# Designs tried in a protein design run: peptides against a protein of PDB entry 1BH9. Part 17

Target 1, 89 residues: chain A of PDB entry 1BH9
Amino acid sequence: FSEEQLNRYEMYRRSAFPKAAIKRLIQSITGTSVSQNVVIAMSGISKVFVGEVVEEALDVCEKWGEMPPLQPKHMREAVRRLKSKGQIP

## One batch from the design tools (peptide; aimed at target 1 E4 N7 V54)

Design b2_p11_8_s4 (made by RFdiffusion4, then SolubleMPNN; from b2_p11_8, 10 letters changed)
Fold by OpenDDE base, seed 5:
Structure b2_p11_8_s4 (fold): chain B 89 residues (1-89), chain A 11 residues (1-11)
Amino acid sequence: as target 1 above (89 residues)
Amino acid sequence: ELQKLYEELFG
C-alpha cells in the first residue's frame, strides 16, 4: 500500500454506521421492530457494499488519469461497472 | 461487527 492507500483504508476501517440510525432506517422500511443482530448484520453488509463501490470508484479515477478526491462522476461510473459485472443488483 | 454477530448467534 502507498501511504495514501493506507490512510484511506484506515479511515474506512474505523468508519461505522450508528446502530440507532440503522435500526430506525430498517424499521421505517419494514414497519416492524428489528433485533440488534439484524442491525449488526445490515451494518456490516452496508459497510462492505460502500467499500466495494469506493474501491471501484478509485480504480475509475485512476484509469481516467485523474487524482482524488473522488467525485460524483467516479461513483456513478463505479456503480455502472459493478452492475455490468453482476456484483451489485 | 460481523464477528460480533457470529458470536451472538452461535456463541
Scores: peptide ipSAE 0.041, ipTM 0.650, DockQ to the pose 0.025
OpenDDE base, seeds 1, 2, 3, 4: peptide ipSAE 0.023, 0.033, 0.023, 0.029; ipTM 0.498, 0.634, 0.516, 0.583

## One batch from the design tools (peptide; aimed at target 1 I45)

Design b2_p12_3 (made by RFdiffusion4)
Pose (drawn by RFdiffusion4):
Structure b2_p12_3 (pose): chain A 89 residues (1-89), chain P 12 residues (1-12)
Amino acid sequence: as target 1 above (89 residues)
Amino acid sequence: FEELVNELIEEF
């Protein structure tokens, strides 16, 4: 395999949101503070959401006869499709 | 988003 397949996997494996921002974002909406578990769970769910959007946008870029990197028009279009399939909020 | 946060707080 290529150095890139390996490096793409490593990034996938360890990419994660900083807990501090996830927590401040959530607690700045509940007013109350929140738990370690809530922040991790929210990070996990957000990573899946990011995954679905990039995966869907990559498909739009592919079908529009274009190549990566993903452009803004791809992200927004992907969002519209995911909402239609009703798979993202 | 607020609904998801509330569900997660209830779970944990």

Design b2_p12_3_s1 (made by RFdiffusion4, then SolubleMPNN; from b2_p12_3, 8 letters changed)
Fold by OpenDDE base, seed 5:
Structure b2_p12_3_s1 (fold): chain B 89 residues (1-89), chain A 12 residues (1-12)
Amino acid sequence: as target 1 above (89 residues)
Amino acid sequence: LKELIEELLKKY
Protein backbone atom coordinates (compact mmCIF):
# COMPACT_ATOMS: atom_id res chain seq x y z
CA PHE B 1 0.00 0.00 0.00
CA SER B 2 1.13 3.56 -0.70
CA GLU B 3 1.44 6.09 2.12
CA GLU B 4 -1.55 7.92 0.64
CA GLN B 5 -3.67 4.74 0.74
CA LEU B 6 -2.66 4.14 4.37
CA ASN B 7 -3.56 7.72 5.28
CA ARG B 8 -6.99 7.38 3.61
CA TYR B 9 -7.59 4.09 5.42
CA GLU B 10 -6.64 5.67 8.76
CA MET B 11 -9.09 8.55 8.19
CA TYR B 12 -11.79 6.04 7.18
CA ARG B 13 -11.03 3.89 10.28
CA ARG B 14 -11.44 6.94 12.57
CA SER B 15 -14.77 7.95 10.98
CA ALA B 16 -18.04 6.92 12.66
CA PHE B 17 -21.77 7.50 12.39
CA PRO B 18 -23.38 9.09 15.48
CA LYS B 19 -25.29 6.28 17.25
CA ALA B 20 -28.26 8.49 18.13
CA ALA B 21 -28.68 9.58 14.50
CA ILE B 22 -28.51 5.97 13.24
CA LYS B 23 -31.02 4.88 15.90
CA ARG B 24 -33.46 7.64 14.89
CA LEU B 25 -33.03 6.84 11.20
CA ILE B 26 -33.68 3.10 11.71
CA GLN B 27 -36.72 3.81 13.90
CA SER B 28 -38.10 6.18 11.24
CA ILE B 29 -37.91 3.29 8.74
CA THR B 30 -39.23 0.45 10.95
CA GLY B 31 -41.75 2.44 13.02
CA THR B 32 -40.54 0.67 16.20
CA SER B 33 -37.69 0.85 18.73
CA VAL B 34 -34.42 -0.99 18.02
CA SER B 35 -31.81 -2.48 20.35
CA GLN B 36 -28.32 -1.08 20.87
CA ASN B 37 -26.85 -4.16 19.15
CA VAL B 38 -28.96 -3.47 16.04
CA VAL B 39 -27.65 0.13 16.00
CA ILE B 40 -24.06 -1.14 16.29
CA ALA B 41 -24.54 -3.74 13.54
CA MET B 42 -26.26 -1.30 11.17
CA SER B 43 -23.60 1.36 11.85
CA GLY B 44 -20.88 -1.16 10.92
CA ILE B 45 -22.68 -2.31 7.75
CA SER B 46 -23.32 1.32 6.77
CA LYS B 47 -19.62 2.19 7.23
CA VAL B 48 -18.60 -0.79 5.06
CA PHE B 49 -21.15 0.24 2.42
CA VAL B 50 -19.80 3.83 2.34
CA GLY B 51 -16.27 2.42 2.07
CA GLU B 52 -17.23 0.23 -0.91
CA VAL B 53 -18.90 3.17 -2.70
CA VAL B 54 -15.86 5.42 -2.09
CA GLU B 55 -13.49 2.67 -3.30
CA GLU B 56 -15.53 2.24 -6.50
CA ALA B 57 -15.59 6.05 -6.94
CA LEU B 58 -11.77 6.17 -6.63
CA ASP B 59 -11.56 3.45 -9.30
CA VAL B 60 -13.92 5.50 -11.52
CA CYS B 61 -11.79 8.64 -10.99
CA GLU B 62 -8.62 6.74 -11.95
CA LYS B 63 -10.23 5.05 -14.99
CA TRP B 64 -11.38 8.46 -16.25
CA GLY B 65 -7.79 9.72 -15.95
CA GLU B 66 -8.80 12.30 -13.31
CA MET B 67 -7.16 13.29 -10.01
CA PRO B 68 -8.65 13.54 -6.49
CA PRO B 69 -10.63 14.91 -4.75
CA LEU B 70 -13.69 12.82 -5.58
CA GLN B 71 -16.54 14.75 -7.20
CA PRO B 72 -20.29 14.04 -7.23
CA LYS B 73 -19.95 12.65 -10.78
CA HIS B 74 -17.55 9.93 -9.52
CA MET B 75 -19.96 8.98 -6.71
CA ARG B 76 -22.94 8.79 -9.13
CA GLU B 77 -20.99 6.62 -11.56
CA ALA B 78 -19.76 4.40 -8.70
CA VAL B 79 -23.34 3.77 -7.54
CA ARG B 80 -24.39 3.00 -11.14
CA ARG B 81 -21.53 0.50 -11.52
CA LEU B 82 -22.22 -1.19 -8.18
CA LYS B 83 -25.90 -1.57 -9.15
CA SER B 84 -24.90 -2.99 -12.54
CA LYS B 85 -22.61 -5.51 -10.80
CA GLY B 86 -25.42 -6.48 -8.40
CA GLN B 87 -23.34 -5.36 -5.37
CA ILE B 88 -26.02 -2.89 -4.21
CA PRO B 89 -29.81 -2.88 -4.77
CA LEU A 1 -31.31 0.22 0.07
CA LYS A 2 -34.43 0.81 2.26
CA GLU A 3 -35.69 -2.74 1.60
CA LEU A 4 -32.23 -4.16 2.36
CA ILE A 5 -32.19 -2.26 5.69
CA GLU A 6 -35.65 -3.61 6.57
CA GLU A 7 -34.62 -7.20 5.74
CA LEU A 8 -31.41 -6.89 7.78
CA LEU A 9 -33.39 -5.52 10.75
CA LYS A 10 -35.78 -8.52 10.64
CA LYS A 11 -32.79 -10.76 11.52
CA TYR A 12 -32.40 -9.04 14.92
Scores: peptide ipSAE 0.031, ipTM 0.610, DockQ to the pose 0.437
OpenDDE base, seeds 1, 2, 3, 4: peptide ipSAE 0.020, 0.020, 0.030, 0.020; ipTM 0.473, 0.492, 0.599, 0.490

Design b2_p12_3_s2 (made by RFdiffusion4, then SolubleMPNN; from b2_p12_3, 7 letters changed)
Fold by OpenDDE base, seed 1:
Structure b2_p12_3_s2 (fold): chain B 89 residues (1-89), chain A 12 residues (1-12)
Amino acid sequence: as target 1 above (89 residues)
Amino acid sequence: LEELIQELLKKY
């Protein structure tokens, strides 16, 4: 792996959704209070999902012969491709 | 992502 890939992964690893915001979001959907473990699990799943979309968007950017940074068009195409592969609903 | 995680685990 390149130093650039390691740096991107480290930034990704250190990123986190605000626990309070995730808790409020889940509670707005479920109509009930949720445990801390549910907030942690949902935050983890959400982070993995963002990681997968960004990875696909980097592949799109490369395949289009374009240079970083990622643009909204790469993210939109990534979501389209992941849907077509059945990796996201 | 998975491959990146596996390669990072090899460094520890």
Scores: peptide ipSAE 0.027, ipTM 0.494, DockQ to the pose 0.030
OpenDDE base, seeds 2, 3, 4, 5: peptide ipSAE 0.022, 0.024, 0.022, 0.023; ipTM 0.509, 0.559, 0.516, 0.519

Design b2_p12_3_s3 (made by RFdiffusion4, then SolubleMPNN; from b2_p12_3, 8 letters changed)
Fold by OpenDDE base, seed 3:
Structure b2_p12_3_s3 (fold): chain B 89 residues (1-89), chain A 12 residues (1-12)
Amino acid sequence: as target 1 above (89 residues)
Amino acid sequence: LKELIQELLKKY
């Protein structure tokens, strides 16, 4: 990996959702309080999901012959492709 | 999304 790729991976690895925000979001969906372990697990799953969508969006951007930064059109196309591949519901 | 979250919550 290039130093640039390592730096991007390190930034991704260090990124995290605020626990309080995730807790509130889950509670708004379920209508009940959730444990700290559920918040941690859901935060991890959500981070992986966002990573997969961003990776697919980077591939879309490259395949369209476009340059960074990622635009909303790349993210929308990435979600469509992941759905068509059965990788997301 | 809602159904997926609820299904995931059943595993914990």
Scores: peptide ipSAE 0.030, ipTM 0.595, DockQ to the pose 0.476
OpenDDE base, seeds 1, 2, 4, 5: peptide ipSAE 0.020, 0.020, 0.019, 0.020; ipTM 0.487, 0.514, 0.509, 0.525

Design b2_p12_3_s4 (made by RFdiffusion4, then SolubleMPNN; from b2_p12_3, 5 letters changed)
Fold by OpenDDE base, seed 3:
Structure b2_p12_3_s4 (fold): chain B 89 residues (1-89), chain A 12 residues (1-12)
Amino acid sequence: as target 1 above (89 residues)
Amino acid sequence: LEELIKELIEKY
């Protein structure tokens, strides 16, 4: 990996959703309080999901011969591709 | 991805 790729991975690894925001979001859907473990699990799954979408969007951007930053069109195409591959519902 | 899963497990 280039230093740039390593730096991007490190930034991604260190990124996290605010626990309080995730807790409030889940509670708004379920109508009940959730445990800290549920918040941790849901935050982790959400981070993985966002990472997969962004990775696919970077591949789309490259395949289209375009340069960063990512645009909404790349994200929309990434979601379509992941759905077609059966990687997301 | 594997490191992220490990970090999640360590937080439980």
Scores: peptide ipSAE 0.029, ipTM 0.619, DockQ to the pose 0.063
OpenDDE base, seeds 1, 2, 4, 5: peptide ipSAE 0.027, 0.028, 0.027, 0.028; ipTM 0.592, 0.592, 0.597, 0.603; seed 4 fails the geometry check

Design b2_p12_4 (made by RFdiffusion4)
Pose (drawn by RFdiffusion4):
Structure b2_p12_4 (pose): chain A 89 residues (1-89), chain P 12 residues (1-12)
Amino acid sequence: as target 1 above (89 residues)
Amino acid sequence: TMEEKINDILEE
């Protein structure tokens, strides 16, 4: 396999949101503070959401006869499709 | 759904 497959996997494996921002974002909405577990769980679910959007946008870019990197028009279009399939909030 | 899971996590 290529250096790139390996490196693409490593990034996938370890990419993650910083806990500090996830926590401040959540606690700045509940007012109350929140737990370690809530932050991790929210990070996991956000990573899946990011995954579904990029995966869907990559499909739009592919079908529009274009090549990566993903452009803004791809992200928004993907969002519209995911909402129609009702798979994202 | 993802919305339900987010709401459950926030209820915790």

Design b2_p12_4_s1 (made by RFdiffusion4, then SolubleMPNN; from b2_p12_4, 5 letters changed)
Fold by OpenDDE base, seed 3:
Structure b2_p12_4_s1 (fold): chain B 89 residues (1-89), chain A 12 residues (1-12)
Amino acid sequence: as target 1 above (89 residues)
Amino acid sequence: SLEEEIQRILEE
């Protein structure tokens, strides 16, 4: 890892979704209350998902011969590629 | 409920 990559990883590692916000979001979608375990699991899955999208976007950026910071076009392409690979719906 | 179903999956 480069120092910049390490710094980005540390920022990612330190990032977290507020439990209360995640709980409210899930409940707004499901229409019912959810348990603490569901909130924890969904928070973890969400963080992994964001990480995978960013990782793919960085790969896209590199393959296009471009340098960070990531742009919306990299994120959009990343999502398309992940869908194509069947990694996300 | 959907919540119960998710909980079952998580505890599996």
Scores: peptide ipSAE 0.049, ipTM 0.652, DockQ to the pose 0.132
OpenDDE base, seeds 1, 2, 4, 5: peptide ipSAE 0.043, 0.036, 0.033, 0.038; ipTM 0.629, 0.557, 0.533, 0.602

Design b2_p12_4_s2 (made by RFdiffusion4, then SolubleMPNN; from b2_p12_4, 9 letters changed)
Fold by OpenDDE base, seed 2:
Structure b2_p12_4_s2 (fold): chain B 89 residues (1-89), chain A 12 residues (1-12)
Amino acid sequence: as target 1 above (89 residues)
Amino acid sequence: SLADLVEKILAE
């Protein structure tokens, strides 16, 4: 890994969604209470999802011949590509 | 798929 990749990974690793917020969000969708395990699982999946989108966005940025930082257009294109590849619904 | 996994988790 490059120094930039390592630094980005460290920042990513340290980041986390607020547990209570995730719980409230899930419950707002399901309409019922959810267990801590569900919150933990969904939090993990969400973090992985964000990581995959960012990784794809970085690839988009590079392929477009542009330099960091990532812009909204990179994120939008990343999501589009991931959907096209069937990596995300 | 990821969607299927999410549904499975929420069903538990």
Scores: peptide ipSAE 0.049, ipTM 0.682, DockQ to the pose 0.756
OpenDDE base, seeds 1, 3, 4, 5: peptide ipSAE 0.045, 0.043, 0.048, 0.048; ipTM 0.675, 0.670, 0.683, 0.688

Design b2_p12_4_s3 (made by RFdiffusion4, then SolubleMPNN; from b2_p12_4, 7 letters changed)
Fold by OpenDDE base, seed 1:
Structure b2_p12_4_s3 (fold): chain B 89 residues (1-89), chain A 12 residues (1-12)
Amino acid sequence: as target 1 above (89 residues)
Amino acid sequence: SMADEIERILAE
């Protein structure tokens, strides 16, 4: 990793979604209470998902010859590309 | 892929 990549990775690694918020969100979708393990699993999956989108967005930004910070247009394009590649539903 | 990563997480 470059120093910049390492710093981004460390910030990403240390970040986490608040469990209470995740639990509420899941429950709003499922319509019932969820276990701690479900919250943990979904939190992890969500983090991975965000990470992959951001990674793709950074690639988009670079390919467009632009510099950070990421903008909404990069995120939108990232999602489109990931869907096109079948990496996200 | 995202699917592979999810499967790995769930398998742990």
Scores: peptide ipSAE 0.034, ipTM 0.610, DockQ to the pose 0.198
OpenDDE base, seeds 2, 3, 4, 5: peptide ipSAE 0.024, 0.030, 0.031, 0.026; ipTM 0.555, 0.565, 0.612, 0.556

Design b2_p12_4_s4 (made by RFdiffusion4, then SolubleMPNN; from b2_p12_4, 8 letters changed)
Fold by OpenDDE base, seed 5:
Structure b2_p12_4_s4 (fold): chain B 89 residues (1-89), chain A 12 residues (1-12)
Amino acid sequence: as target 1 above (89 residues)
Amino acid sequence: SLADLIEKILSE
């Protein structure tokens, strides 16, 4: 792997969703209080999901012969591709 | 699927 890839991984690894925000979001959807374990689980799943989308978007950017940073068009195309592959709903 | 997993967790 390249230094650039390592730097991106470190930024991803250090990123996190605030627990309070995730808790509020889930509760706004379910209409009921959720446990800390649910917040932790959902935070982890969400981070993995975002990581997969970003990885696909980086692939899109490269295949289009473009250079970072990622743009909304890369993210939109990434989601389309992941859906077509059946990797996301 | 991911959606099914999320639903299962939220239903606990």
Scores: peptide ipSAE 0.044, ipTM 0.634, DockQ to the pose 0.715
OpenDDE base, seeds 1, 2, 3, 4: peptide ipSAE 0.041, 0.023, 0.024, 0.023; ipTM 0.635, 0.498, 0.569, 0.491

Design b2_p12_5 (made by RFdiffusion4)
Pose (drawn by RFdiffusion4):
Structure b2_p12_5 (pose): chain A 89 residues (1-89), chain P 12 residues (1-12)
Amino acid sequence: as target 1 above (89 residues)
Amino acid sequence: DFIKELVEEIEA
């Protein structure tokens, strides 16, 4: 395999949102503080959401006869499709 | 509102 497959996997494996921002974002909405578990769970769910959007946008870029990197028009279009399939909020 | 609901679900 290529250095890139390996490096793409490593990034996938360890990419994660900083807990500090996830927490401040959530607690700045509940007013109350929140737990370690809530932050981790929220991070996991958000990583899946990011995964679904990029995966879907990559499909749009592919079908529009274009190549990566993903452009803004791909992200928004992907969002519209995911909402139609009703798979993202 | 969605974040509050999701937090309640995670805490449950």

Design b2_p12_5_s1 (made by RFdiffusion4, then SolubleMPNN; from b2_p12_5, 4 letters changed)
Fold by OpenDDE base, seed 4:
Structure b2_p12_5_s1 (fold): chain B 89 residues (1-89), chain A 12 residues (1-12)
Amino acid sequence: as target 1 above (89 residues)
Amino acid sequence: DLLKKLVEEIEK
């Protein structure tokens, strides 16, 4: 457990999607109004998803012998690997 | 649509 890991975790923990924006986005897709619980749940799921992708991308970056910040190539490879491992559809 | 299914599940 490093200080850098702790700092990243704290940044992640404090981050959040704006509720109003998420609500509008969901409603634009579903075509109907959604409850506050839906917004909260979807925001949480989205945050977890982003966290998993970023973690995988950081691993890719490290395995390629590169240093942050993450680049699009890391994100694309991360998604490919997560799909390959069956962690995302 | 996955999103619609998720919304339905949450609001059930």
Scores: peptide ipSAE 0.061, ipTM 0.689, DockQ to the pose 0.721
OpenDDE base, seeds 1, 2, 3, 5: peptide ipSAE 0.056, 0.025, 0.047, 0.060; ipTM 0.685, 0.528, 0.663, 0.687

Design b2_p12_5_s2 (made by RFdiffusion4, then SolubleMPNN; from b2_p12_5, 4 letters changed)
Fold by OpenDDE base, seed 5:
Structure b2_p12_5_s2 (fold): chain B 89 residues (1-89), chain A 12 residues (1-12)
Amino acid sequence: as target 1 above (89 residues)
Amino acid sequence: DELVELVKEIEA
C-alpha cells in the first residue's frame, strides 16, 4: 500500500455509525425493537457497502484522470457502475 | 471497529 492508501484505510477503519442512530433508524422502518446484535450487523454491512462505493468512486476518479478529494460526480458514477455490474440493487 | 464486532457476532 502507498502511504495515501494506508491513510485512507485507517480513516475508513476508524469510521462508524452511531449505534443509537442506527437502532432508531431500523426501528423506524420495522416498527419493532431490535437487538444490539442486529444493530452491529446492520452497521457493519452498511460500512462495507459504503466502502465498496468509495472504492469504486476512487477508481472512477483515477480513470477520469482526476485527483482526490472525491466529488459527488464520482460517487454518482460509482453507483451507476456498481448497479450495471449487479453488485448493488 | 464495526467490522471486528460484526465478525464476532457471526462467529458467536
Scores: peptide ipSAE 0.169, ipTM 0.781, DockQ to the pose 0.071
OpenDDE base, seeds 1, 2, 3, 4: peptide ipSAE 0.132, 0.115, 0.098, 0.096; ipTM 0.725, 0.746, 0.733, 0.729

Design b2_p12_5_s3 (made by RFdiffusion4, then SolubleMPNN; from b2_p12_5 with F2L I3L E5K)
Fold by OpenDDE base, seed 5:
Structure b2_p12_5_s3 (fold): chain B 89 residues (1-89), chain A 12 residues (1-12)
Amino acid sequence: as target 1 above (89 residues)
Amino acid sequence: DLLKKLVEEIEA
């Protein structure tokens, strides 16, 4: 790990989705109330998903010879690449 | 819906 990579990882590690917001979002989709366990599980999976996309986007940015911060074009390309690799639906 | 199915599995 470079110092920069370590700092980014630490920022990611400390981040979390607010439980109340996630609960409301899920319920808006399902049309019914959900348990705390569902909120915790979905929050965790969502964090992992975001992390994977951001990691790929950073790779895209580097391969394009560009410097941070990430831009929407990096995120869109990252999603495309992850889909092509079969890593996300 | 995938989300509904996932919720069902987690709550089961």
Scores: peptide ipSAE 0.063, ipTM 0.697, DockQ to the pose 0.660
OpenDDE base, seeds 1, 2, 3, 4: peptide ipSAE 0.060, 0.057, 0.051, 0.061; ipTM 0.693, 0.687, 0.677, 0.690

Design b2_p12_5_s4 (made by RFdiffusion4, then SolubleMPNN; from b2_p12_5 with D1S F2L I3L)
Fold by OpenDDE base, seed 1:
Structure b2_p12_5_s4 (fold): chain B 89 residues (1-89), chain A 12 residues (1-12)
Amino acid sequence: as target 1 above (89 residues)
Amino acid sequence: SLLKELVEEIEA
């Protein structure tokens, strides 16, 4: 893969969701407090999910003959395609 | 919700 792709990967790899924010969000939905392991697991899953959406969006952008940065339209189309392929609910 | 079910599974 290209140097640009590698750089994006490194930035992605080093990124992380704030644990406190994730914990609050989960608790808001579940209605109960959650363990550290749950926060860690959900943070990881969320990161992977975002990565997959971005990857699909980049593919959309390329297929449309457009150049980065990604725009909302790319993200929306990416989600639609991933749902269509059954990769996300 | 799905999230609640997932949390319960992880905490088990």
Scores: peptide ipSAE 0.063, ipTM 0.696, DockQ to the pose 0.670
OpenDDE base, seeds 2, 3, 4, 5: peptide ipSAE 0.041, 0.060, 0.032, 0.037; ipTM 0.667, 0.687, 0.651, 0.650

Design b2_p12_6 (made by RFdiffusion4)
Pose (drawn by RFdiffusion4):
Structure b2_p12_6 (pose): chain A 89 residues (1-89), chain P 12 residues (1-12)
Amino acid sequence: as target 1 above (89 residues)
Amino acid sequence: SSEVETLFEKLL
């Protein structure tokens, strides 16, 4: 396999949001503070959401006869499709 | 889990 497949996997494996921002974002909406578990669980669910959007946008870029990197028009279009399939909020 | 899903949807 290529250095890239390996490096693409490593990024996928360890990519994660900083807990500090996830927490401040959440507690700045509940007013109350929140738990370690809530922040991790929210991060996991957000990583999946990011995953679905990029996976869906990659499909749009592929079908529009274009190549990566993903452009803004791909992300928004992907969002519209995911909402139609009703798979993302 | 339900609380996390509700907060998640509220953020979006």

Design b2_p12_6_s1 (made by RFdiffusion4, then SolubleMPNN; from b2_p12_6, 5 letters changed)
Fold by OpenDDE base, seed 5:
Parts: sequence; structure tokens; C-alpha cells
Structure b2_p12_6_s1 (fold): chain B 89 residues (1-89), chain A 12 residues (1-12)
Amino acid sequence: as target 1 above (89 residues)
Amino acid sequence: MEKVKELFEKLL
């Protein structure tokens, strides 16, 4: 790993979704109250999902012969590729 | 991702 890759991994590792925001979002979809464990699990899942999208967007950026930072075009193409692979709905 | 969907469906 380069120092830049380690720094990106550290920033990702320290990132977290606000529990109250995740709780409200799930409740808006389900129409019911959710447990703290569901909020924790969904926060972890959401973080992994964002990681997979960012990883695919970095692969897109590299394949286009472009350098970071990631642009909205890389993120849109990453989501399109992940959908075409059946990895996201 | 498929395991994530299965986990989501088990938690709801």
C-alpha cells in the first residue's frame, strides 16, 4: 500500500453514519420502530456498501487514465457497473 | 453485496 492508500483507509476506518440518521431512514422505509442492533448492523452494511462503490469508482478513474479526486462521473459509472454485475439493485 | 441483502432482509 502507498502512504496515500493507508491515509484513505484510515479516513474510511474512522468514518461512521450518525445512528439517529440511519434510525430515521430505516423507520421511514419500514413504517416501524427499529432496535439499536438493527441500526448498528445497517450502519456497518451502509459503510461497506459505500466502500465497494468508492473502490469501483477508483477502478473506473484508473481505467479512464484519470487521477483522484473522484468526480461525480466516476461514481455514476461505478454504480452502473455494480448494477450490471448484479452487486446492487 | 448479496450477503448484505440477506442480512438486511433478516434484520427487518
Scores: peptide ipSAE 0.029, ipTM 0.610, DockQ to the pose 0.214
OpenDDE base, seeds 1, 2, 3, 4: peptide ipSAE 0.026, 0.026, 0.027, 0.029; ipTM 0.592, 0.593, 0.589, 0.607

Design b2_p12_6_s2 (made by RFdiffusion4, then SolubleMPNN; from b2_p12_6, 4 letters changed)
Fold by OpenDDE base, seed 5:
Order: structure tokens, then sequence, then C-alpha cells
Structure b2_p12_6_s2 (fold): chain B 89 residues (1-89), chain A 12 residues (1-12)
């Protein structure tokens, strides 16, 4: 791992979705109140999903001979690749 | 992530 990769991973590790925002989002979809455990589980799954998309977008950026920061084109190509691999719906 | 793993360990 480069120092830059370690720094990005530390920023990712320290990032979190606010529990109140996730709770409100789930409730807007389900029409019902959700438990704290559902909010914890969905926050974790959502963080993994965002991590996988960002990792694929960094690989796209590198393969195109481009440098960070990530642009909307890298994120769109990452989502396309992950769909093509069957890693996301 | 740790809080999510601890939750899964309680559900198993």
Amino acid sequence: as target 1 above (89 residues)
Amino acid sequence: MEEVLELFEKLL
C-alpha cells in the first residue's frame, strides 16, 4: 500500500452515514418505523457498497492514465463495470 | 464496520 492509499483508507474508515439520516431514508421507503439494529446493518452495508464503487472508480481512473480526484465519469464507468461483473444489480 | 460485525455475531 502507498501512503496515499493508506490515507484514503483511513478517511473511508472514519466516514459514517448519520444514523438519523439512514433511519429517515429507510422509513421514507418502508412507511414504517425501523429498529436501531436495522439502521446499523443498513449503514454498514451502504458503507461497503460505497467503498466498492469508489475502489472500482479508482481502478478506472488509474487504467485511464488519470490522477485523482475522482470525476463523475470514473463513477459512471465503475458502476457500469460492477453491473457487468454481476457485483451490483 | 465493527458495530455491524458485532450485530451479526449477536444474530448468529
Scores: peptide ipSAE 0.035, ipTM 0.621, DockQ to the pose 0.057
OpenDDE base, seeds 1, 2, 3, 4: peptide ipSAE 0.034, 0.033, 0.033, 0.028; ipTM 0.615, 0.611, 0.614, 0.598

Design b2_p12_6_s3 (made by RFdiffusion4, then SolubleMPNN; from b2_p12_6, 5 letters changed)
Fold by OpenDDE base, seed 5:
Structure b2_p12_6_s3 (fold): chain B 89 residues (1-89), chain A 12 residues (1-12)
Amino acid sequence: as target 1 above (89 residues)
Amino acid sequence: MDFVLELFEKLL
């Protein structure tokens, strides 16, 4: 790992979704109250999913001969690719 | 979005 890769991994490791925001989002979709365990699980899964989209967006950026920071075009193409691979609905 | 809903349905 380069020092830059380690620093990016540390930033990813420390990142978290605000539990109150995830709770409100789930409640807006389901119309029901959700348990704290569901909010924790959904926060973890949402973090993994954002990681996968960012990794595919970095591969898009590299394949286009572009350098970071990631632009909205890389994120849109990443989501399109992940959908075409059946990795996301 | 449907994977998040399907996983939510499996956690309830």
Scores: peptide ipSAE 0.023, ipTM 0.528, DockQ to the pose 0.272
OpenDDE base, seeds 1, 2, 3, 4: peptide ipSAE 0.022, 0.018, 0.018, 0.020; ipTM 0.531, 0.479, 0.485, 0.512

Design b2_p12_6_s4 (made by RFdiffusion4, then SolubleMPNN; from b2_p12_6, 5 letters changed)
Fold by OpenDDE base, seed 1:
Structure b2_p12_6_s4 (fold): chain B 89 residues (1-89), chain A 12 residues (1-12)
Amino acid sequence: as target 1 above (89 residues)
Amino acid sequence: MEEVLELFEKIL
């Protein structure tokens, strides 16, 4: 566990989707009002999903012999790999 | 994440 990994984890831990934005997005899909608990749950799931995509994108960057920062090519390849593994829809 | 963990702890 490197200092750089700790710093990335702490930045990830402190990051959050704005509750009002998540609420509006869910309501635009469902056509109905959602509870605060649904907004909290969906915000958490969305954060885990973004974390998994970023982790796979870092592994792609390393496997290509490249260094951070992550580029759009790493993110596109990460999503392709996760889909091929059945880890994301 | 803390708010999500606290929500799961209330449901379980």
Scores: peptide ipSAE 0.040, ipTM 0.639, DockQ to the pose 0.053
OpenDDE base, seeds 2, 3, 4, 5: peptide ipSAE 0.037, 0.037, 0.036, 0.038; ipTM 0.629, 0.627, 0.622, 0.636

Design b2_p12_7 (made by RFdiffusion4)
Pose (drawn by RFdiffusion4):
Formats: sequence, structure tokens, C-alpha cells
Structure b2_p12_7 (pose): chain A 89 residues (1-89), chain P 12 residues (1-12)
Amino acid sequence: as target 1 above (89 residues)
Amino acid sequence: SWYTEAVEAILS
């Protein structure tokens, strides 16, 4: 396999949101503080959401006869499709 | 979406 497959996997494996921002974002909405578990669980679910959007946008870029990197028009279009399939909020 | 349910469960 290529250095790139390996490096693309490593990034996938360890990419993650910083806990500090996830927590401040959530607690700045509940007013109350929140737990270590809530932050981790919210990070996991947000990583999946990011995954679905990029995966869907990559499909739009592919079908519009274009190549990566993903452009803004791809992200928004993907969002519209995911909402139609009702798979993202 | 299942996200709405999961988010509400996490924040509960």
C-alpha cells in the first residue's frame, strides 16, 4: 500500500476534536457544567457526523465530474441530500 | 434522525 493510504488511515484513526472546546460549547448552552463522558460521547457522535458529510460531499464532487479537494459547494449540496434522506438533523 | 435521539440521551 501507499504512504498515503497509511497516512490517510492514521489521520482517520486519531483525528478528534479538542475536549476543551466541546465542553465550553456544551456548558455554555446548559449553563450547568458537564461530565467527562458527555464530552467524549459528543465528540464521537460529531466525528461520525463529519464523516457522513465528507463522505456524502465526496460523492457529489465525484458525480459533478470534479476532483477533490472538496469545495464549499460540495459541502452544502451534501448537506441538502443528507437532510432529504433524513439521515442528519 | 438518530442524531437527535443520541444527542438528547447524552445531554440527559

Design b2_p12_7_s1 (made by RFdiffusion4, then SolubleMPNN; from b2_p12_7, 6 letters changed)
Fold by OpenDDE base, seed 1:
Structure b2_p12_7_s1 (fold): chain B 89 residues (1-89), chain A 12 residues (1-12)
Amino acid sequence: as target 1 above (89 residues)
Amino acid sequence: SKYEKLLEEILS
């Protein structure tokens, strides 16, 4: 891993959660301050996580014979299914 | 886990 690689990764994650919010959340869990690199990495992982939930929710919506937009019930079912499959913690 | 692998890839 290099600083250059991290910069490229950051460039592709501009639509991620605000850095400040991610940093605060991580620090609330770890109890210590975290570096910019950690924030960038966790921001990317968080975006992937949310993306997978949304993708599953769309599948649930379709399987139930319903049309977008997604509703809370789709999101809840998606999380249950992904956990059952062992695809998310 | 999947997320551990993602982290390893990102930080490699």
Scores: peptide ipSAE 0.148, ipTM 0.710, DockQ to the pose 0.278
OpenDDE base, seeds 2, 3, 4, 5: peptide ipSAE 0.145, 0.049, 0.149, 0.057; ipTM 0.720, 0.637, 0.715, 0.641; seed 4 fails the geometry check

Design b2_p12_7_s2 (made by RFdiffusion4, then SolubleMPNN; from b2_p12_7, 7 letters changed)
Fold by OpenDDE base, seed 2:
Structure b2_p12_7_s2 (fold): chain B 89 residues (1-89), chain A 12 residues (1-12)
Amino acid sequence: as target 1 above (89 residues)
Amino acid sequence: SEYEKKLAEILS
């Protein structure tokens, strides 16, 4: 890692989704109440997913010869690439 | 998997 990459990773690692918002979102989809552990698990899974997409988007940005900050086009291309690799549906 | 390792790290 470069110092910049390490800093980004640390900021990512320290970030978190608000539990109440995640709980409400899950319940709006499932139609039933969920436990705290389910909220924690889903929050973690979501964070991993976001991390993977952002990492791919940074790779796209670099491969296109561009510099951060990321733009919507990088995110869209990242999702397409991850789908083609079978890493996401 | 790498995914599971990352998840474990985040949840720790």
Scores: peptide ipSAE 0.028, ipTM 0.546, DockQ to the pose 0.090
OpenDDE base, seeds 1, 3, 4, 5: peptide ipSAE 0.025, 0.027, 0.027, 0.027; ipTM 0.537, 0.542, 0.542, 0.566

